# Designs tried in a protein design run: peptides against a protein of PDB entry 3WG5. Part 69

Target 1, 218 residues: chain A of PDB entry 3WG5
Amino acid sequence: LAKNIVYVAQIKGQITSYTYDQFDRYITIAEQDNAEAIIIELDTPGGRADAMMNIVQRIQQSKIPVIIYVYPPGASAASAGTYIALGSHLIAMAPGTSIGACRPILGYSQNGSIIEAPPKITNYFIAYIKSLAQESGRNATIAEEFITKDLSLTPEEALKYGVIEVVARDINELLKKSNGMKTKIPVNGRYVTLNFTNVEVRYLAPSFKDKLISYITD
Target 2, 218 residues: chain A of PDB entry 3WG5 as posed
Amino acid sequence: LAKNIVYVAQIKGQITSYTYDQFDRYITIAEQDNAEAIIIELDTPGGRADAMMNIVQRIQQSKIPVIIYVYPPGASAASAGTYIALGSHLIAMAPGTSIGACRPILGYSQNGSIIEAPPAITNYFIAYIKSLAQESGRNATIAEEFITKDLSLTPEEALKYGVIEVVARDINELLKKSNGMKTKIPVNGRYVTLNFTNVEVRYLAPSFKDKLISYITD

## One batch from the design tools (peptide; aimed at target 1 C102)

Design b2_p22_6_s3 (made by RFdiffusion4, then SolubleMPNN; from b2_p22_6, 9 letters changed)
Fold by OpenDDE base, seed 2:
Structure b2_p22_6_s3 (fold): chain B 218 residues (1-218), chain C 218 residues (1-218), chain A 22 residues (1-22)
Amino acid sequence: as target 1 above (218 residues)
Amino acid sequence: as target 1 above (218 residues)
Amino acid sequence: SHTVSGMGIEPIRMGTKRVKYS
């Protein structure tokens, strides 16, 4: 019986238009191979709101489950990363990672101070993040507090408060724990029960272009 | 600041019309006191489908969160107990408990053999249990298998497969773990985030009538 | 009496065999 394929890819750094291209490429590869799922190892401090929203949309349009895995230990799904995670079919976090801190900003002043977003923009993202949480059956109150309190959570807290589904140390533990789970959002209009009983793990390497841009944006 | 009250009550034995009266009484008491929640320690091998459906309806009509806790170790939320749990705002299980085995039957023959329910009835309960699972954001595939395979799960499996929300050894651990969780079904049309940070636990004793009937039905 | 309309054979029971642990 052909092994169900699970792809694993990494996205690290700031969320930009290039990050969208990475998500799109990775998901498309996995879709073409009719993979059981793709796991995106995510480590981001945040980034652009426009790129984030496009990434969320791309995940929601996926023909296969997209699992966001905040990895490795010390990584963050901060700000834009949290939105992306909340838009995904399943969230996992490694021990020692964080999620949250979602308050939108206009940028930084010359002195390094934050330029606050106007209330209209903040309220828009409150509604948006709450929608992502509600659609995925996750804690919309905490999602709001990611903005209003600039809240950040540990994996244990995020699991406890119904923000994420899995705490896992590595891909093997993630597959073991998430096997038999149902996706938190639909895949092609249907909630999918994950089948990781007989899977082959395939790692997607970043393209040369991915490496170059990641290096430039670092 | 007035402590939020959490009631704890026990329901043990077969699910009958009397079990409905117990649920109704306990929930009503907790509603009258505007409790944060009521935890029902449930240990049942099953019972009547009519009583079960009435209990589920009563839970769904609750003005406060109703938490089903399969307790103590060695207890079961078997058959009718599983339906009740899946109809509740939150499910917890103690280590060493079980949930599932939901296949409807007409009864037992004189030789102790099971009299099977006709397909029409079995299919009705498949739809019913799947509805409970879907409404609560729980694993509808496993819910179906509780009937079609007469499946039973451990707490660890039930948590893993998205049937339950909490594994807890005692009420203190349950309160600690479920604090900040969102109810899996609405309370008065709204999903409630549980606040167990400053709570007073109140135990409801069974009435004399409850004890007598439990003794007679044993 | 919310009789589940159309389920002709009452009483429907949901039970596991009481494993009497003797």
Scores: peptide ipSAE 0.026, ipTM 0.231, DockQ to the pose 0.109
OpenDDE base, seeds 1, 3, 4, 5: peptide ipSAE 0.022, 0.054, 0.036, 0.024; ipTM 0.244, 0.333, 0.301, 0.280; seeds 1, 3, 4, 5 fail the geometry check

Design b2_p22_6_s4 (made by RFdiffusion4, then SolubleMPNN; from b2_p22_6, 10 letters changed)
Fold by OpenDDE base, seed 5:
Structure b2_p22_6_s4 (fold): chain B 218 residues (1-218), chain C 218 residues (1-218), chain A 22 residues (1-22)
Amino acid sequence: as target 1 above (218 residues)
Amino acid sequence: as target 1 above (218 residues)
Amino acid sequence: SMTVSGNGIEPIRMGTKRVKYE
């Protein structure tokens, strides 16, 4: 039985293989404690596509609901972060945050310019992001435009367009607004109705390894 | 005028954005000192394609010859390492090393299985690796087979097939054998004949940052 | 020939440039 516990953890910075390890660790802790859900406070400018896809897979294989919360104000779920959000059971955003800008690239040139991805790679990620949106019952047209138009949205726009489910200023408002919502993707093959009545909120801290890697990569 | 100096530095582990920083730093030092060449002792299982492409670009933009040396015995220029080698001015391998296995992937699943790249991505890297081989006057057919057959070669095979230029047990043998060879790609738009007569060998150490990142990523 | 199991190459990074919806 799911406990009346919600875990909250922060993931900040570039999406890398180490970010996958953070997601895996945090979700595993919440699964082991049979939590009602885990909320991941996400702030990312983007990152690696491989790590992103692995994170999406880890979220979708979770035994409990994983809520992506773009937080605090000024944070973003940009690029890889948008894919992660679209792959999750519920998306929330705080006022003053953003989502989108999902065009794939091959890297940066020595002058700091973007090395453009070939059309065939861009088309692969268009198909992928549309699939994530469709599977989660979110706006697949806007998901495509995150790539084709390099679109970025405010929380209000993202909610209006059916990209996200909740706008919330803090964890308490998020819990209140998301209480009784169904997950946008299945948990163990079933859509779960979130129950945040009388929940204990438990915060997870980054490991020493997580802190060290973040310090070096920032 | 190029000095009678050859720099030697080691790059070991996964190819990442930090590996790019190492290549850039090492090559920049050698350029600033007007070295005859830099030898990079490379040992890598592979890594990120974006970092790899940036490294190749940095090598090809070098003001001095960059020699990739797969060293010590037991080392490999695998996956991304092969692309880097093929993008360099000269390739050497020590006995007991390997080169190849260049198939692109999207990442690893939770069970550790490879997430296969779509054919269109594979085809992009086939074209890319063939271009590197052709530009360097190396065997483009074998370069393609590094992807299509996941081919790995010994130093003797790689030399025989025209993938590499030198088999050498150590730096002294490498300098001796590569003396008088022309670079396989231009330096500042010109093919350079290497002059390793009466050279001073200077070893570069990893920075503290390089060591810390390697310790965390290994 | 010993096939060295390379860890492969990951070809793609997600861009970081933000363009606001006009």
Scores: peptide ipSAE 0.054, ipTM 0.352, DockQ to the pose 0.598
OpenDDE base, seeds 1, 2, 3, 4: peptide ipSAE 0.038, 0.037, 0.049, 0.054; ipTM 0.321, 0.297, 0.318, 0.328; seeds 1, 2, 3, 4 fail the geometry check

Design b2_p22_7 (made by RFdiffusion4)
Pose (drawn by RFdiffusion4):
Structure b2_p22_7 (pose): chain A 218 residues (1-218), chain B 218 residues (1-218), chain P 22 residues (1-22)
Amino acid sequence: as target 2 above (218 residues)
Amino acid sequence: as target 2 above (218 residues)
Amino acid sequence: SGTSVSGNGIIPILIGNGSVST
């Protein structure tokens, strides 16, 4: 009861309804265990807008900080993952990862051709991504360009441009650098200072169902 | 005189990429065997827009008539399934089935809440559903109300209003009533008259992949 | 009179697969 606990979970692949269930399951475990924070190792090339908006909402309502960590090296928080990152308490990127490319699309034709969205819906997701950035004090100009210019960024660029808060190789370095940082959004109405000294790290294994469903969608 | 071959397949659940694959697989089989028609027993609560548009496109390119049959009793062709029906060569409904209810939403939230669709998406789908209805000679005024009023129809109401062509209890009654009917859209440029005199019915079983994905869904 | 069916809706927007060009 007198411990400082950080949960670490993994989320890989397309952001779908099932991905929401994962976020909710992991975050719920950390909340019920009074964790200082939960670190989500995120690698997503794309996903659905509805599951992305539900995840962002679940993060906004989280009773503990949610740290989105683009990891491992070569991972991306592209498309839906970018919004999830902008909608969270802190963003960390591992070396060689990517963030951005969030243009909303109606989807994919028989060819594999891109089915673009009506121009106005592009404006809707611009307003939504600007809102997430401003609510978290992040660079909304660059966030808008994730859509309008299909802009993608490396870790160092994302840090320089004020989109993320940490560049870290691993969980330990992430804890060291983010220790003492304020969350970019509130936890239950209050902006919180992260206390990662003398912290117990607990890893949450992805379930059989997680790995299987992810593999199938792959 | 001649022996006419009719294929029958079942398509159930949410409309997704796997569903497109089912439509493509079942239709290709019927095309290669020079079938008179393929009948799809459809039961769907809704699904994704891109897959629905890909299915409508696959049906437009079909070298044989595709008859959408809302079957069994209790089934529906709601949301995305309505567009598939309106985009097909002939629509049949079994007693106690539903069609319509197509108001687009961005999706569902955590607590029963619904994420509203921006007006541009709504107007986009109004134009698309009116177009499918106009191209097939079905009631475009009523088709719009599937969206603007979330209108849903019984089989008897759907026939009366000119949205569908046949009300049938089973495959036997469907072939009997639809024999001699012209298709509502062309097959390779010409509107085909359906010949169901002297008919061999062939049932297509769902594949291993089909069954697995649906068991996981159940 | 109609039916009481409420469709699950159409899921219209995908963020889609990003084109990563860092």

Design b2_p22_7_s1 (made by RFdiffusion4, then SolubleMPNN; from b2_p22_7, 11 letters changed)
Fold by OpenDDE base, seed 5:
Structure b2_p22_7_s1 (fold): chain B 218 residues (1-218), chain C 218 residues (1-218), chain A 22 residues (1-22)
Amino acid sequence: as target 1 above (218 residues)
Amino acid sequence: as target 1 above (218 residues)
Amino acid sequence: SGSSTVGAGIEPIEFGVGNVKP
């Protein structure tokens, strides 16, 4: 039986327009090869809202399942990362990771203090994050609390509260646990049952451009 | 039976004078072909009030039904987009989209903070948005709260509160659900019953100019 | 006639992790 391919790629750092390009490139490669899924190992402190929203749209337009995996241990899907995860077909977290802290800000002052977003913006993102949670059948109350209470969750808490689908130590455990799961949102209008039996894992390396931008933004 | 034509076009990004040109072009094409309707897939964070008001007038002058469809998932009809939607013949939203956040602002300061509109401007737009809601038989109280509370709604909330008419995952579901609905405002002085039986869907591509401006405004 | 903008002002909106010092 021709082995189903699962791609794995890493996205680390702030969510920017370049992060969108990374998502687009990785998903496009996996789509072209008719992969069973792509796993994005995500480690982000957050970033730009526009880029985040574009990434969510790109994931939702994917012809294949996109799994967000908060990895490695110590990583976070913080802020923008949480929105991205909630917009994806499946969320997994490694032990020792976190998700949440989604309160929007306008930026940082010169002294490094947070410039608070006005209520208008906060309310917009409350509606947005709730919609992502509802569409994916995830806990919309907790999604709202990621903003209103600036809540952060452990993997175990996130699983318990129905925010995420899988806690896994590594890619192999992720594949094992997610095998037979349905995507939380449709792929091409249909909920896909993940088939990770007899899969080949292919790692996508960052492009030279990806490495360079990572170097500039770090 | 000669197939009724439904046009579909996309409008994405900030509402500007160029967005008016897009609306005008798309609606004009659909009018010329005596289309049953035009669906505008709308994704906007907002924009200019003058352009918005001109777009609303252009929609109201349309010889055919104009359906605003907040699409794809993750899109919004934010701020100016909400006014446009409320001025249209039918509003649909995809799951994972939002509508609202209509408080007018004068702009952004150098530090990225919102410059608030004076009460006179705010009151003007309260009256304006309420009128759009009332004329279309939509919830004028919620329309006001889009400004006064800077409220944003999910598709399900917007449907529940009588702000929108349809929640649909795609164009096919939209056509199916809206078939037999009356327009919320008149077309050429008459409320039109939408007939989406045996329709041909025609997609209007953005012009070269549209693509270029999208590139410049992104 | 000041160009009144009606927008959610999504940019520049950053989702900063509050410096929650762990």
Scores: peptide ipSAE 0.066, ipTM 0.300, DockQ to the pose 0.179
OpenDDE base, seeds 1, 2, 3, 4: peptide ipSAE 0.045, 0.025, 0.028, 0.039; ipTM 0.300, 0.252, 0.270, 0.270; seeds 1, 2, 3, 4 fail the geometry check

Design b2_p22_7_s2 (made by RFdiffusion4, then SolubleMPNN; from b2_p22_7, 11 letters changed)
Fold by OpenDDE base, seed 1:
Structure b2_p22_7_s2 (fold): chain B 218 residues (1-218), chain C 218 residues (1-218), chain A 22 residues (1-22)
Amino acid sequence: as target 1 above (218 residues)
Amino acid sequence: as target 1 above (218 residues)
Amino acid sequence: SGSSTKGAGIEPIEFGVGNVKP
């Protein structure tokens, strides 16, 4: 039986329009090769709401399962990263990672103080994040609290509360634990049962452009 | 009498966090040299709301007059650029430029369609842009229409409606026409009368980092 | 050639976790 391919790619840093391009590129490669899934190793402090929404849309339009894996230890799916995760087909976290802190802000003042978003914006994103959670069968109450309380969770808490599906130390454990799970959102209109029994793991490298952008944004 | 210095710097492209850094750098140089003013030649299609608000704040905190000059012909102060202009001490436009189109959006969908901002966000920025116009003694009704009607104006219209202060073909004409004008907002708590009778014009070049960022964002 | 005024969207809200300076 032909070995199914699972792609693994890394997305690190702030969520920007360039991050969208990375997601699009990586998912497109995996789609073209009819991969069983793509795993995105995500480490982000957050970023732009527009880029986030576009990324969520790109994931939802994927022809293959997109697994967000908050990795390595010390990584976060903070703010925009949480929305992306909640918009994905499966969420995994490594031990020592975090998820949450999703309160929208308008930016930072010169003194580094947060410019608070007006309640109207906050309420919009509360509705939005709750919709992502509900559509994926994840905990919408906790999703709201990621905004209203700026809540951050450990992997164990996130799993316990039904925010995420897997806690895994590495890709191999992730594949093992997620094997036979259904995607939390549809792929091409259908929930897919993940089959990781006979897979080849392929790592996608960042493009030169991706490296350059990362270097500038870091 | 010691020749007063007027700095001229160019800011082109999308308004981002890097654009804030450019504004900050340029204004800081001009402040350090006790310049009579800095003229920012602005050509932007818009950009991030956070970066825009930070830039406006940086301008308002400037120890010297910051003149926004929509330049060269064909340039625009679109969207975020209009807010920046309205937050500045003086606005000039070259013939063949435009200002306006300030409706906030959440981003672009994959098909290039605009993701509309919720009315709540739009209303926030209506209040914000009106405040900038009012504080600067500029046309707050037109400022609102930049959002509600996505209105764009020519320099002649913008001058006529009291959105801008000067139409000028070049820096020399700008200096000539703005000489003796009061700033539309205070500098260090006082309205400044511009004195361009005996000035040395100094051009600031983009840093290597600025050039690299521009290259990546364009 | 209609200058498609590409509505220069004020690109919205950041979800920044503030650089918590440790």
Scores: peptide ipSAE 0.077, ipTM 0.324, DockQ to the pose 0.445; fails the geometry check
OpenDDE base, seeds 2, 3, 4, 5: peptide ipSAE 0.041, 0.070, 0.027, 0.036; ipTM 0.243, 0.313, 0.253, 0.252; seeds 2, 3, 4, 5 fail the geometry check

Design b2_p22_7_s3 (made by RFdiffusion4, then SolubleMPNN; from b2_p22_7, 12 letters changed)
Fold by OpenDDE base, seed 1:
Structure b2_p22_7_s3 (fold): chain B 218 residues (1-218), chain C 218 residues (1-218), chain A 22 residues (1-22)
Amino acid sequence: as target 1 above (218 residues)
Amino acid sequence: as target 1 above (218 residues)
Amino acid sequence: MGSSTVGEGIEPIEFGVGKVKP
């Protein structure tokens, strides 16, 4: 019996236009093979709002389920990473990871101080993050507090509050726990039940371009 | 008699965090040598607002005059480039260049369409660009219209409307025309009179890192 | 025919946890 394919790819570092290209490439490869899902191992401190919004849109347009997995232990889905997670079909976190801290900023001053976003921008992203939470059936109050309180959560707290769907130590545990779950948002207009029975896991490596940009931005 | 040094550096492409590093490096080199000024040959379609704001702040904190020169012919100081110019000590443009088109966007959708900035963001940048114009004694009404009408100007129009200070074909003409001009904003709290009499021009090359990033982002 | 370089808009907002430079 032909095994259902699950792709796994890693995205690490700041969310940029190049990160969008990574998401697009990885999802496209998995779509071409009619994979059961793609798992994106995400570790990000945040990044650009534009790139984030484009990534969310790319996930929402995916022909297959996109699972955001905050991994490995010590990783974070901070700021932009939280929005991406909330826009995805399923969120998982490894123990010892974090999610949240979504307060938008205009940037950093030369002294390293945060340039505060005006209330007008903050309010826009409050509305946006709440919509992502609502559309995915996740906790919109906590999503708002990721901004208003700059809240960060552990995996256990995020699960408890209904922000994420799975806590898993590794890919095998993730596949086991998420098997039979429905996607939190539609895939091509339908909520999909994940079938991780008899799965082949395929790891996607970063391209040479991906490695080069990571080297430059780190 | 020791010649007054003027540094010249080129910044081309999108405004990013790396562009900030380029500005910082170039200005720092010129500051270390107590240059009379640095001229940044700017050619940009725009870029990140955070990087733009940081660049403006870096220019404002410069110990020496920073001249933004929209060069060569065919270049633009579009969007973020206009803000950078308006935040600088002097603006020059070569014939056949453009400035303006400052309407903020949230990014591009997958179909290449512009994601419109909410009125709240647009209004913030209207206030910001007007403040830059006012502080530099430049045309704040036109600065606002760079956003509200997405206005773009020729060098001759920009000079006529009091947005820029000089139209020059090359560095030599720029130095000649700007000699004896006062900076439009203070340098270390004082308006400086530019002295381009008996000048040595030093060209700064992009670093290897600069070249590599340009290659990746182009 | 001047290629109207559609001004790539100011992309305004970064989301970052304050990189405390150590």
Scores: peptide ipSAE 0.047, ipTM 0.286, DockQ to the pose 0.446; fails the geometry check
OpenDDE base, seeds 2, 3, 4, 5: peptide ipSAE 0.034, 0.029, 0.031, 0.036; ipTM 0.245, 0.454, 0.266, 0.254; seeds 2, 3, 4, 5 fail the geometry check

Design b2_p22_7_s4 (made by RFdiffusion4, then SolubleMPNN; from b2_p22_7, 11 letters changed)
Fold by OpenDDE base, seed 3:
Structure b2_p22_7_s4 (fold): chain B 218 residues (1-218), chain C 218 residues (1-218), chain A 22 residues (1-22)
Amino acid sequence: as target 1 above (218 residues)
Amino acid sequence: as target 1 above (218 residues)
Amino acid sequence: SGSSTVGAGIEPIEFGVGKVKP
């Protein structure tokens, strides 16, 4: 029986329009091959809200399950990364990673201080992040606190509070633990039960453009 | 008598955090040399609202006049570019350029369609752009219509309606026409009369990073 | 010394590029 493919791709750095292109490319490849799922190893300090919302929408429109995996140890799904995770079909985190700190900002002042978003914008994103949590059956109260308290959680806390679904040290443990789990949001209108019993793991490499952008944004 | 220096720098492409760094670097160089002004040749389709607001703030905090020059012919100060222009000390446009189209969007859908911003966000930016226009003594009604009607103007229309101050074919004509004009916003709390009678024009080159980013975003 | 990773704040709004006529 032909092994189902699970794709693994890495996305690191700020969330931008280019990050959207990376997500789109990776998910499209996995869709074309009718993969069982794609795992996105995510490490981001945050980024653009527009790009984030587009990425969330792209994930939600995926024909296959998209698993956000905060990896490797030391990585974070900070700010925009948390929204992306909450919009995905399954969230996993490696030990030593973090999720949260979702307060929207208008940017940084010349002195490097955060320019706070107006209450109207903050309230919009509170509603948005709560919606993502509710739609995915995750903790909407904690999702709100990611903004209102700029809360960051460990993988163990995030799991405990029902923000994420899996704590895993590596891809093998992730596949093992997520096997048989239902997606937290629909895939083509249906909740899918993940089947990782007979899979081939295939890594997608960044394009030349991807490598160049990562080098510049780092 | 030592010629006063006018710096000219080019900023092309999407408005991002990197664009902020470019503005900051260019303005800082000009400030350090106590330049009479810096002219930013701007060509942008738009970009990030946060980066835009930071750029506006950086311009407003400049120790020297910052002139936004929509240049060359075919260029635009679209969307975020319009806000930046309205936040600057003087706006000039070359013939065959455009300004406007300032409706905030949340991004583009997978099909390339615009995801419209919620009314609360739209209203915020209406208030913001009107504030920029009012503070600079420019047409706040037209500034609002840049959003509400997604209005784009020619240089001649923008001049006629009191959105911009100068139509100029090149740097020489810009210097000639803007000579003796007062800045539309304060420089260090004072409105400055531009003096371009005895100036040296000095072009700032993009850094290696600037060139690389422009190449990737094009 | 917890390096407060200043989370790049969610910068909410993209301003659309005017449709360049084809």
Scores: peptide ipSAE 0.053, ipTM 0.525, DockQ to the pose 0.461; fails the geometry check
OpenDDE base, seeds 1, 2, 4, 5: peptide ipSAE 0.037, 0.028, 0.038, 0.039; ipTM 0.316, 0.260, 0.503, 0.550; seeds 1, 2, 4, 5 fail the geometry check

Design b2_p22_8 (made by RFdiffusion4; failed a check: the pose's geometry)
Pose (drawn by RFdiffusion4):
Structure b2_p22_8 (pose): chain A 218 residues (1-218), chain B 218 residues (1-218), chain P 22 residues (1-22)
Amino acid sequence: as target 2 above (218 residues)
Amino acid sequence: as target 2 above (218 residues)
Amino acid sequence: SAEIEVDHIHPITFPDVEIEAS
């Protein structure tokens, strides 16, 4: 009861309705165990807008800070993952990862050709991504360019431009660097200072169902 | 005189990429065997827009008539399934089935809430559903109300209003009533008269991949 | 409840950057 606990979970692949269930399951475990924070190792090349908006909402309502960590090296928080990151308490990127490229699309034709969205829906997701950035005090100008210019950024660029808060190789380095940082959005109405000294790290294994479903969607 | 071959397949659940694959697989089989028609027993609550548009496109390119049959009783062709029906060569409904209810949403939230669709998406789907209805000679005024009023219709109402062509209890009654009917859209440039005199019915089983995906869904 | 059972259209998604890269 008198411990400082950080949960670490993994989320890989297309952001879908099942991805929401994962976020909710992991975050719920951390909440019920009074965790200082939960770190989500995120690697996603794309996903659905509805599941992305539900995840952002679940993060906004989280009783504990949610740290989105673009990991491992070579991972991306592209498309839906970018919004999830902008909608969270703190963003960390591992070396060699990517963030951005969030243009909304209606999807893919028989060819694999891109089915663009009506111009106005592009404006809707611009307003939504600007809102997430401003609510978290992040660079909304660059966030808008994730859509309008299909802009993508390395870790160092994302840090310089004020989109993320941490560049870290691993969980330990992430804890060291983010220790003492305020969350970019509130936890239950208050901005919180992260206390990662003398912390117990607990890893949440992805279930059989997680790995299987992810593999199939792959 | 001649022996006419009719294929029958079942397509159930949410409309997704796997559903497009089912439509493509079943239609290709019927085309290669020079079938008179393929009948799809459709039961769907909804699904994704890109897959629905890809299915409508696959049906437009079909070298043989595709008959959408809302079957069994209790089934519906709601949301995305309505567009598939309106985009097909002939629509049949079994007693106690439903068609319509197509108001687009960005999706569902955590707590029963619904994420609204911006007006541009709504107007986009109004134009698209009116177009499918106009191209097939079906009631475009009523098709719009599938969206603007979330209108849903019984089989008897759907026939009366000119949205569908046949009300049938089974495959036997469907072939009998639709024999001699012209298709509502062309097959390779011409409107084909359906010849169901002297008919061999062939049922297509769902593949292993089909069954697995649906068991996981159940 | 009934509206969820209908499961309305899902119109928007985001690109799969791996597909676009290929």

Design b2_p22_8_s1 (made by RFdiffusion4, then SolubleMPNN; from b2_p22_8, 15 letters changed; failed a check: the pose's geometry)
Amino acid sequence: SSAIARNPIEPISFKDIKKLKA

Design b2_p22_8_s2 (made by RFdiffusion4, then SolubleMPNN; from b2_p22_8, 16 letters changed; failed a check: the pose's geometry)
Amino acid sequence: SSARAINPIEPISFKDIKKLKA

Design b2_p22_8_s3 (made by RFdiffusion4, then SolubleMPNN; from b2_p22_8, 16 letters changed; failed a check: the pose's geometry)
Amino acid sequence: SSDRARAGIEPIQFKDIKKLKA

Design b2_p22_8_s4 (made by RFdiffusion4, then SolubleMPNN; from b2_p22_8, 16 letters changed; failed a check: the pose's geometry)
Amino acid sequence: SEARKINPIEPISFKDIKKLKE

